# Peptides against a protein of PDB entry 5JXT, part 121

Target 1, 319 residues: chain A of PDB entry 5JXT
Amino acid sequence: SLLPKKEINVYIGMSEMQVKWYQKILEKDIDAVNGAGGKRESKTRLLNIVMQLRKCCNHPYLFEGAEPGPPYTTDEHLIYNAGKMVVLDKLLKRIQKQGSRVLIFSQMSRLLDILEDYCVFRGYKYCRIDGSTAHEDRIAAIDEYNKPGSDKFIFLLTTRAGGLGINLTTADIVILYDSDWNPQADLQAMDRAHRIGQTKQVVVYRFVTDNAIEEKVLERAAQKLRLDQLVIQQGRAQVAAKAAANKDELLSMIQHGAEKVFQTKGAFGTMAEKGSQLDDDDIDAILQAGETRTKELNARYEKLGIDDLQKFTSESAYE

## One batch from the design tools (peptide; made by RFdiffusion4, then SolubleMPNN)

Design b2_p18_8_s4 (from b2_p18_8, 7 letters changed)
Fold by OpenDDE base, seed 1:
Structure b2_p18_8_s4 (fold): chain B 319 residues (1-319), chain A 18 residues (1-18)
Amino acid sequence: as target 1 above (319 residues)
Amino acid sequence: MFIGKRAKKKNEELEKKL
């Protein structure tokens, strides 16, 4: 029988470079961030801020002028300048030592370009599929990954490319490097490993930048998932259609953690204390804290009815 | 010094702008 998947949100502090870039993004559009644009503020402008903040949470090298150089190089700076890369680097070493194989999903093909450089730098053998990968090359990459005794440790995928119904049950670990606005896209990604033919316990690690916009992206995705489940159970199919965040939701998401980011000199959390020098105990502490917060998040949304889940208020998560 | 595929492309794009 297929074992139930274990899902853990991994809450990760920003690096010093991420904090500096996160501040710059907020400062550049400070009037929009403070809501001073009023009714005239474009939803497109707020969506652009959200997309820049999400890029920052993934890796600062997604911005021009963040990467050290010229010349541009692949070195330890690729890792220590992004909190998610620091945790990924330690986690992949553990996963490999356990004899597991891993799918890494992202929304951003440009992040997969960074992860590709990282894989080569660490000597990890990998496959890659994104939205631009030809159909024949996708089949070849899947077959190369799934073959008996495959030396391919990592599969790099865009979450959309993972949605194509492919079977990757030869992996038992899934890393969601970032979350989709649509929780069904992330579930479809997990279901590439958590499917008929899986023989191991599937573990899903969802990376979430702590004290940043990604917490609100996660909360909104969890809320929507619960709403979709209740709508299916109650036969109320019409409610599922409100997929797009409103302006006030976007503004609240942008403002989340912004004050602490402005007050911070340096990195956040475990990244401030240890930076790239995370040991196995630090990783265990991050995973344990993440497992606790994941249970708390799930327990919060499991108790809510349809009417509560339709109200996206920043406050209703704390009462 | 290692230069990955992405880093190589960034260097080449910079050289084309100069």
Scores: peptide ipSAE 0.584, ipTM 0.935, DockQ to the pose 0.573
Fold by OpenDDE base, seed 5:
Structure b2_p18_8_s4 (fold): chain B 319 residues (1-319), chain A 18 residues (1-18)
Amino acid sequence: as target 1 above (319 residues)
Amino acid sequence: MFIGKRAKKKNEELEKKL
């Protein structure tokens, strides 16, 4: 029988470099961030800010001039300059020691380019599929990963490319390096490992940058998922959740944690205390805190009815 | 010193600007 998947949100502090770049993104568009544009502020401008903040949460090297050099090199700076990479680096060592195999999903092909450099730098054997991968190369990568006795430890996928009905049940760990705005895309990605033919407990780690826009992306995704479930259960097909965030929702998401980011000198949370020197106990503490916050988040949305979930898109702007 | 794919590309892009 297929075991239920375990899902854990892993809340990760920003590195010092991420805080600096997050501040720069907010400062560049400070009038939009403060809502000073009023009715004239374009939804496109807010969406651009959201996309830059999400890039920052993933890795600062997604910005020109963030990566150290010239000359440009691949070294430990690739890890310690991004909170998610610090946690990933420790977690992958644990996963490998357990004899597990891992799928890593991202929305950003350019982040997969960073993860490729990281895999080669750490000596991890990997496969890759993204939206530009030819159909034949996609089949070859899947077959190479799934073959009996495959030495490929990691599969790097864009969430969209991973959604295409493939079987990856030879992996038992799923890392969502970032989240889709559509929670169904993330579920479809998880279902590549969590499917008939899986023999192990599937564990899903969802990376979430703490005190940043990604918390609000996660909350919105959780709310939407619960609403979709209730609509299906109640047969209320007319409750098409307005899938697109309005301007006020986007502004609220951009403002979330912005004050604390502006006040912060250096890194956040465990990244401030330990930086790249996270040990196994620090990882256990992060995973335990993440498991608690995941239960709390789920319990918050499980208590809400359809009407409450529709209203809550408006009230999360004031806390 | 290791030079990954992205680092190679960035160095080559810099050399073309010089």
Scores: peptide ipSAE 0.602, ipTM 0.943, DockQ to the pose 0.644
Fold by OpenDDE base, seed 3:
Structure b2_p18_8_s4 (fold): chain B 319 residues (1-319), chain A 18 residues (1-18)
Amino acid sequence: as target 1 above (319 residues)
Amino acid sequence: MFIGKRAKKKNEELEKKL
C-alpha cells in the first residue's frame, strides 16, 4: 500500500547577504513598496518586485554583481550566503546517511545551475532535467537515475519539467526549493516520487524563507489548493476563475516582513545564531518547528468555506 | 580552489573585458 506523503514546510531565515539584497530590492522601488504609486502603480512593476524578492529568497547569486570575485570561485560562500543552501547542505547529508534518494525541484533553471555547482563541490552525483532538456536526454537522465544500483543521489528538476508524467519512485525524498504560484504544479512534482511503485514513506520538504514574501506565496498556494478541493467537492466549477493576484494582494505580499528586514542588521533566526555552523540538533529543531507551523497553516485553511477562500485574507502584518 | 561552471563562465567574461 502507498503510504500518505509527509509534507513539512521548512522555514528558513535569510543569510546576511540575502537581507542586504532584499533591502536593496525594496529600496530601489520604495515608492511602489509603500503603495505611493496608488491607482497608477503598474501591476507589472509589482510582479517584477515579487520576482526579484523570490530570486533573493532562493539565492543572492541570481543577481549580477552579487557573487564574490574576481577571481570567481566555487567554495563555501555558495552555501553560507543563502539560508536555503545552509539547510539543504545539512539535510542532504542526513538524507544520504539514511540511504534515501532525493528529488530537488525549483522554478528557476538558474538556481539549478547553482545546485549543479554545489553538487560537484560536495561530490554529490546527480541528474538534471529542465525546460531546455531534449526529449532523448530526459529519457536518458530518468533511466540513469532509476536504474538498479544507480549511484545518482540527487535529481535536479525544474518543477514544470518534472511534472511531465515521469516516474521517479526510486526517490523517497522530495525537496521543493521554491514553490510554484500554482500548487497543482508542486503536487504534480511530488507525485513523481509519490506514485504506484513507491515502497518507502515519501517525505516532502518545502523550503520557505521566513519573514519574507515566500510565506505569503505559500499561504496563497494553500488557499488556492483548498479552494480547488472545495470546488471539486461541491461541483461549483464557476468559482475557480479568480486565480490571478490583484495589485493589492501583490503589494501586501511585498510588504510582508519588509519592516523587519529593514530593521535587521545581519542574518535572520537560526542563520543569525549559527550561520553555516548548523548541527543535526539545529536541523531537528527547524524540522519540528516547521511541522508545527505546517499543521497550523493547514488547520487555518481547512476551516474556511469557498466564500472565505475567495477573499484574499490580507491580514496585513499590521492588524 | 574549485572553479564550477558558473565561476568559469564569469572569469571568461571578465577576461574578455580586460
Scores: peptide ipSAE 0.599, ipTM 0.943, DockQ to the pose 0.647
Fold by OpenDDE base, seed 4:
Order: sequence, then C-alpha cells, then structure tokens
Structure b2_p18_8_s4 (fold): chain B 319 residues (1-319), chain A 18 residues (1-18)
Amino acid sequence: as target 1 above (319 residues)
Amino acid sequence: MFIGKRAKKKNEELEKKL
C-alpha cells in the first residue's frame, strides 16, 4: 500500500545578501510598505512588492546586479548567497547518500536556471521541465528520469508544469523550493511522487524563508487548504474562499518580519552562525525545528472553524 | 573555473554591450 507522505516545513534564514536585497526592496517602496499610499496604492503595486520579496527569498541572483562579476562564474557564491541553496546543498548530499531520488519544484523558471548551473557545478545529473518545455521534450525528460537504472538524481520542475498528471514515482523525495499561492498546485506537485506505484516513503521538504513574506504565503496556503477541506466535508459549496488576497492582506504579508529585517546586520539564524559551513548536525537541527513548527502550524489550523478560516485577521495567529 | 549556462549567457550579453 502507498505509505502516507511525510511533510516537513524547513524554515531557513536569509543569507547576508538576501537580507541586503530584502531591505532594498522594502526601502524602494517604503511608503507602500508603511501603508502611507492611502487609496491610491494599487493592488498591483503590492503584488509587485510581494513578487520581488518572494524572488529575494528564492535567490538574490534573480535581481540584476546581485550576482558577482564580471566575469560571471558558477562557484560556491551561487550557494552561500541564498539560505535555501545552503540547506539544499547539504540536504541533497544526504538524499543522494541514502539512495533516494528527488523532485525539486519552484514557481520560477529563472530559479530553475540557477538550479541547473548548481546541478552541473555539483556534478548532479538532472532532468528539467518548465512551462516553456515542448511536449515532446517533456515526455523525453520524464522517460529519461523514470527509466530503470536512470542516473538522473534530480528532476527540476516548475510547480505548474509538474502538476500535469505525470508519474514520477521513481522519486521518493520532493523539495518545494517555494510555495504556490494555491495549495492545490503544491499538492499536485507532491502527487507526482506520492502516487500508486510508489514503493518508498515519500518525504516532502517545503522550504520557507524564516522571518519573511514566505511564512505568510505558507500560512495563507495552509488556511486556504483547511478551508477547502472543511467546505467539502460540510457540503457548503457557497463558501467562495476569496481566491485572491485583498489589499490589506497583501500589506500585512509585506510588513511581516520587515522591522526585524531592517534591524538585521548580516544573515539570519543558522545562516548567521554557520553561513555556508552547515554540518549534518545543523541540518538535523533545522529539520527537527521544522518538524516541530510544522506540527504547530497544522494544529493551529485544525482547531479553526470555517468562520475563523474566512477571517484572515492578523490577530487570530497570536492566540 | 566553471561557467554554467546562465553565467555564460550573462558574459555573452556583457560582451555585446562593450
């Protein structure tokens, strides 16, 4: 029988470069971030800030002028300048050593371009699919990954492109490098490995930048997923979960952790203490802390009714 | 020194601007 998937949120501190770029994004639109823009501040402006902050949480090299050079090179700086890459780099070594195979999902094809450079730099054999991949090339990549005795360790996918009903049960590890605003897209990504034909325990690692916008993206996604489940269970089809964040929700999400980011000199958490020199004990500590926070997050939303889950009030997260 | 696909593209884009 298919074993239940294990899901762990992996909370990751920003690198020094990420903190600097996160500050710069907030400072550029400080009036928007402070809510000073009044009625004239478009939802589009806030959505743009959210998108830039999410890019920063993924990798600072998604911004022009962040990458060291010229000349541009692929080296250790590709890893140490992004907290998620530091954790990924250590986690992939462990995953490979245990004889597992891994799907890595992102919302951003440009992040997959960074992950391609990383895979080649580390000597990881990989496949790639994104939204631009031709149908024939998608089939070829899936077949190459799934073939018996495939030497392809990693499959790089955009979450939406990987959601297309494909079977990747030859992988047992799923890394969500970032989260979709729609939790169903992430579930569909997990279901590529967690499906009939899987013979191993599927483990899902969801990377979440700590003290940043991504915590609120995760919370919103978890809230929406619980609401969708309760609506289905109660037969209340009329609970149109407002699919899109309102202006005030977006503002609250942008403001989350902003003050602490402005006060921070250098990196966050384990990234401040160890930088790129994480050992196996540091990874175990991050995973254990993540497992605890994941249980706490789930327990918080399991206690909430439909009416509470519809109220995206900043207040109900602190009781 | 390793130059990945993305790094190569960035170098080529810079050379075209010079």
Scores: peptide ipSAE 0.593, ipTM 0.938, DockQ to the pose 0.630

## One batch from the design tools (peptide; made by RFdiffusion4, then SolubleMPNN)

Design b2_p19_1_s1 (from b2_p19_1, 8 letters changed)
Fold by OpenDDE base, seed 3:
Structure b2_p19_1_s1 (fold): chain B 319 residues (1-319), chain A 19 residues (1-19)
Amino acid sequence: as target 1 above (319 residues)
Amino acid sequence: LLDQMIDEENALPRPLRAP
């Protein structure tokens, strides 16, 4: 029988470079971040800030002029300048040692470009599929990954391209490097490995930048997913339509952790303490803390009714 | 709009990195 998925949110501190770029993004549009635009604030302006903050959480080299160079090099700086890469690097080494195979999903094909360079640098054999991959090349990549005795360890996918009904049950680990704004897209990605024909325990690691916008993206995704489940269970199809983030929600997401980011000199959390020198015990501590926070997050939303889940208020989840 | 912004971002070129 198919075992239930084990889902763990992996909360990751920003690198020093990420903190610096996160500050710059907020400072560039500080009036919008402070809500000074009021009712006249453009939703598009707030969505642009959200997009830039999400890019920063993924990798600072997604910004022009962030990467050191020219010449641009593939070296350890590609890892230590992004908290998610530091954790990924250690986690992949563990995953490989245990004889697992891994799907890595992102919304950002430009992040997959960084992950390709990283895979080459570490000597990890990989396949890739994104939105631009031709149909024949997608089939070839899937078949190459799924073949008996495949030497391909990693499959790099955009979440949307990976959602297209493909079978990747030859992988048992799923890393969501970032989250989709629609939690159903992430579920569809997980279901590429967690499907009929899977013989192993599927483990899903969701990377979440701690003290940043991604915590609010995750909370919103969990809330929406619970709402979708309750709507299906209660037959109340009319309730699902209010899924678009409003201006106040976007502003609250942008403001989350911003004060602490402005006060921070250097990196956050384990990235400040250890940087790129994380060991196996540090990874175990991060995973254990993540498993606890994941249970707490799920338990918070399991108690909420449809009416509570329709209110994106930080307060409604403490009652 | 967010999907469009993601698609526009994904259309940006990658840096060429030397080994």
Scores: peptide ipSAE 0.258, ipTM 0.873, DockQ to the pose 0.465
Fold by OpenDDE base, seed 2:
Structure b2_p19_1_s1 (fold): chain B 319 residues (1-319), chain A 19 residues (1-19)
Amino acid sequence: as target 1 above (319 residues)
Amino acid sequence: LLDQMIDEENALPRPLRAP
């Protein structure tokens, strides 16, 4: 029988470099961040800020001129300059030692490029699929990963490419390095490992940058998912949860943690305390805290009715 | 629009790093 998947949000502090770049993104568009644009503020401008902040949460080297060089080298700086990489690096060692195999999902193929270089640097054997991968190469990568006795530890996937009907039940760990704006895309990604033919407990680690926009992306995704579930259960087909955030929602998401980011010198949370020197106890503490916060988040939305969930999903009016 | 922005970012060239 297929065991229920265990989902854990892993809340991760920004590195010092991420804080600096996060500040720079907010400062560049400070008038929009402060809501000074009012009704004239472009939704596109806010979406651009959201995208840049999400890039920063993933890795600062997604920005031009962020990476130290030339020469551009594959070294420890790929890890310590991004909080998610620091946690990933420790978590992958644990996963490998347990004899597990892992799917890593991201929205950003350019992050998969960093993860590919990281895999080479750490000597992790991997497969990769993104949105540009040819159909034949995709089949070959899946077959290479799924073959009996495959030495491929990691599968790197864009969430979209990974969502398309494939079976990856030879993996038991799923890392969502970032979240999709649509929580159904993340579920579809998880369902690549959590499907008929899985023999292990599937564990999903969702990386979430703490005190940043990603907490609000997660909250919104959890709310939307609960609303979708209740709509299906109640047969209220008419309440198609509008997928698109409105301007006020986007602004609120951008503003989340911004003041604390501006006041912060150096890294956040565990990244400030330990930096790249996380031990196994630090990882256990992060996972335990994440499990607690995940239960709290779920319990918050489980108590809400459709009408309450709709109030928090601001009625983006019929424009 | 977010999907388009992701697709635009995903179209950017891969950084070349020396091993």
Scores: peptide ipSAE 0.295, ipTM 0.878, DockQ to the pose 0.471
Fold by OpenDDE base, seed 1:
Structure b2_p19_1_s1 (fold): chain B 319 residues (1-319), chain A 19 residues (1-19)
Amino acid sequence: as target 1 above (319 residues)
Amino acid sequence: LLDQMIDEENALPRPLRAP
């Protein structure tokens, strides 16, 4: 029988470089961040801020002029300049030592480019699929990863490319490096490993930048997922939650943690205390804290009815 | 619109890094 998947949100502090870039993004459009544009504010302007903040949460080198160079080199700076990379680096070492194999999903192919260079730097053998990968090359990559005795440890995927019904049950670990705005896309990604033919306990690690926009992306995704489940269960097909965030929701998401980011000198949380020198105990503490917060998040939304979930999308814009 | 913005970002060229 297929074992139930274990899902853990891994809450990760920003590096010092991420904090500096996050501040710069907010400062560049401070009037929009403060809601000074009112009803006249462009939804596109707010979506642009959201995209830049999400890029920052993933890696600061997604911005032009952020990476040190020329020459641009593959070195430890690819890791220590992004909180998610610091945690990923330690987690992958543990996963490999356990004899597990891992799928890493992102929305951003440009992040997969960084992860490829990182894999080469660490000597991790990998496969890659994104939205630009030809059908034949996709089949070849899947077959190479899934073959008996494959030396491919990591599969790098864009969440959308992974959504296409492929079987990757030869992996037992899933890392969602970032979250999709549609929680169904992330579920479809998890279901590549958590499917018929899996023989191990599937563990899903969802990376979430702490005290940043990604917490609100996660909350919105969890709310939407619960709403979708209840709508299916109750047969209320008409409550297709308008998938598009409103302006007030986008503004609230942008403002989340912004004040604390502006007050912060240096890195956040465990990144401030340990930086790139995380040990196994620090990783265990992050995972345990994440497991607790994941249970609390799930318990919050499991108690809500359809009407409460619909109202909460409106009320969370006023806190 | 967000999906379009992601697709536009994903179309940006890869930076070349030396080993």
Scores: peptide ipSAE 0.279, ipTM 0.878, DockQ to the pose 0.476
Fold by OpenDDE base, seed 5:
Structure b2_p19_1_s1 (fold): chain B 319 residues (1-319), chain A 19 residues (1-19)
Amino acid sequence: as target 1 above (319 residues)
Amino acid sequence: LLDQMIDEENALPRPLRAP
């Protein structure tokens, strides 16, 4: 029988470099961030800010002029300049040591480029599939990963490319490096490992940048998923269509944690205290805290009805 | 629109890193 998957949100502080770039993004569009555009603010402008903030949460090297160089080098700086990479680097060592194999999903193929260079740097054997991968090359990569005795430890996938019905049950760990705005895309990604033929407990680690826009992306995704479930259960098909983020929702998401980011000198949380020197105990603490916050998040949305979920803006969360 | 923006970002060239 297929064991139920364990899902853990892993809340990760920004590196110093991420904080600096996050501040710079907010400052560049400060009038939009402050809502000074009012009803005249374009949804496109807010979506651009959202995209840049999500890039920052993934890796600062997604911005031109962020990476030291030219020449660009593959070194420890790929890791310590992004909180998610610091946690990933420790977590992958643990995953490898336990004899597990891992799928890593992202929305951003350019992040997979960084992860590919990181895999080479750490000596991790990997496969890759993204939106540009030809169908034949996709089959070849899947077969290479799934073959008996495959030495491929990691599969790097874009969430969309990984969602396409493939079987990756030879992996038992899933890392969602970032979240899709559509929670169904992430579920479809998880279901590549969590499927008939899986013999292990599937564990899903969802990386979430703490005190940043990604917390609100996660909350919105959880809200939408619960709403979709309730709509299916209640036969209320008309409810699903209203899930496009409005301007006020986007603004609230952009503003989330912005004040604390502006006040912060250096890195956030465990990244400020330990940085790249995270040990196994620090990882255990992050995972335990994440498991607690995941339970709290789920318990919050489980209590809400359809009408509550439709009215629920993330701001009513902190009262 | 966000999906389009992701696709546009994913179309950007990869920086070449020396090992």
Scores: peptide ipSAE 0.277, ipTM 0.878, DockQ to the pose 0.467

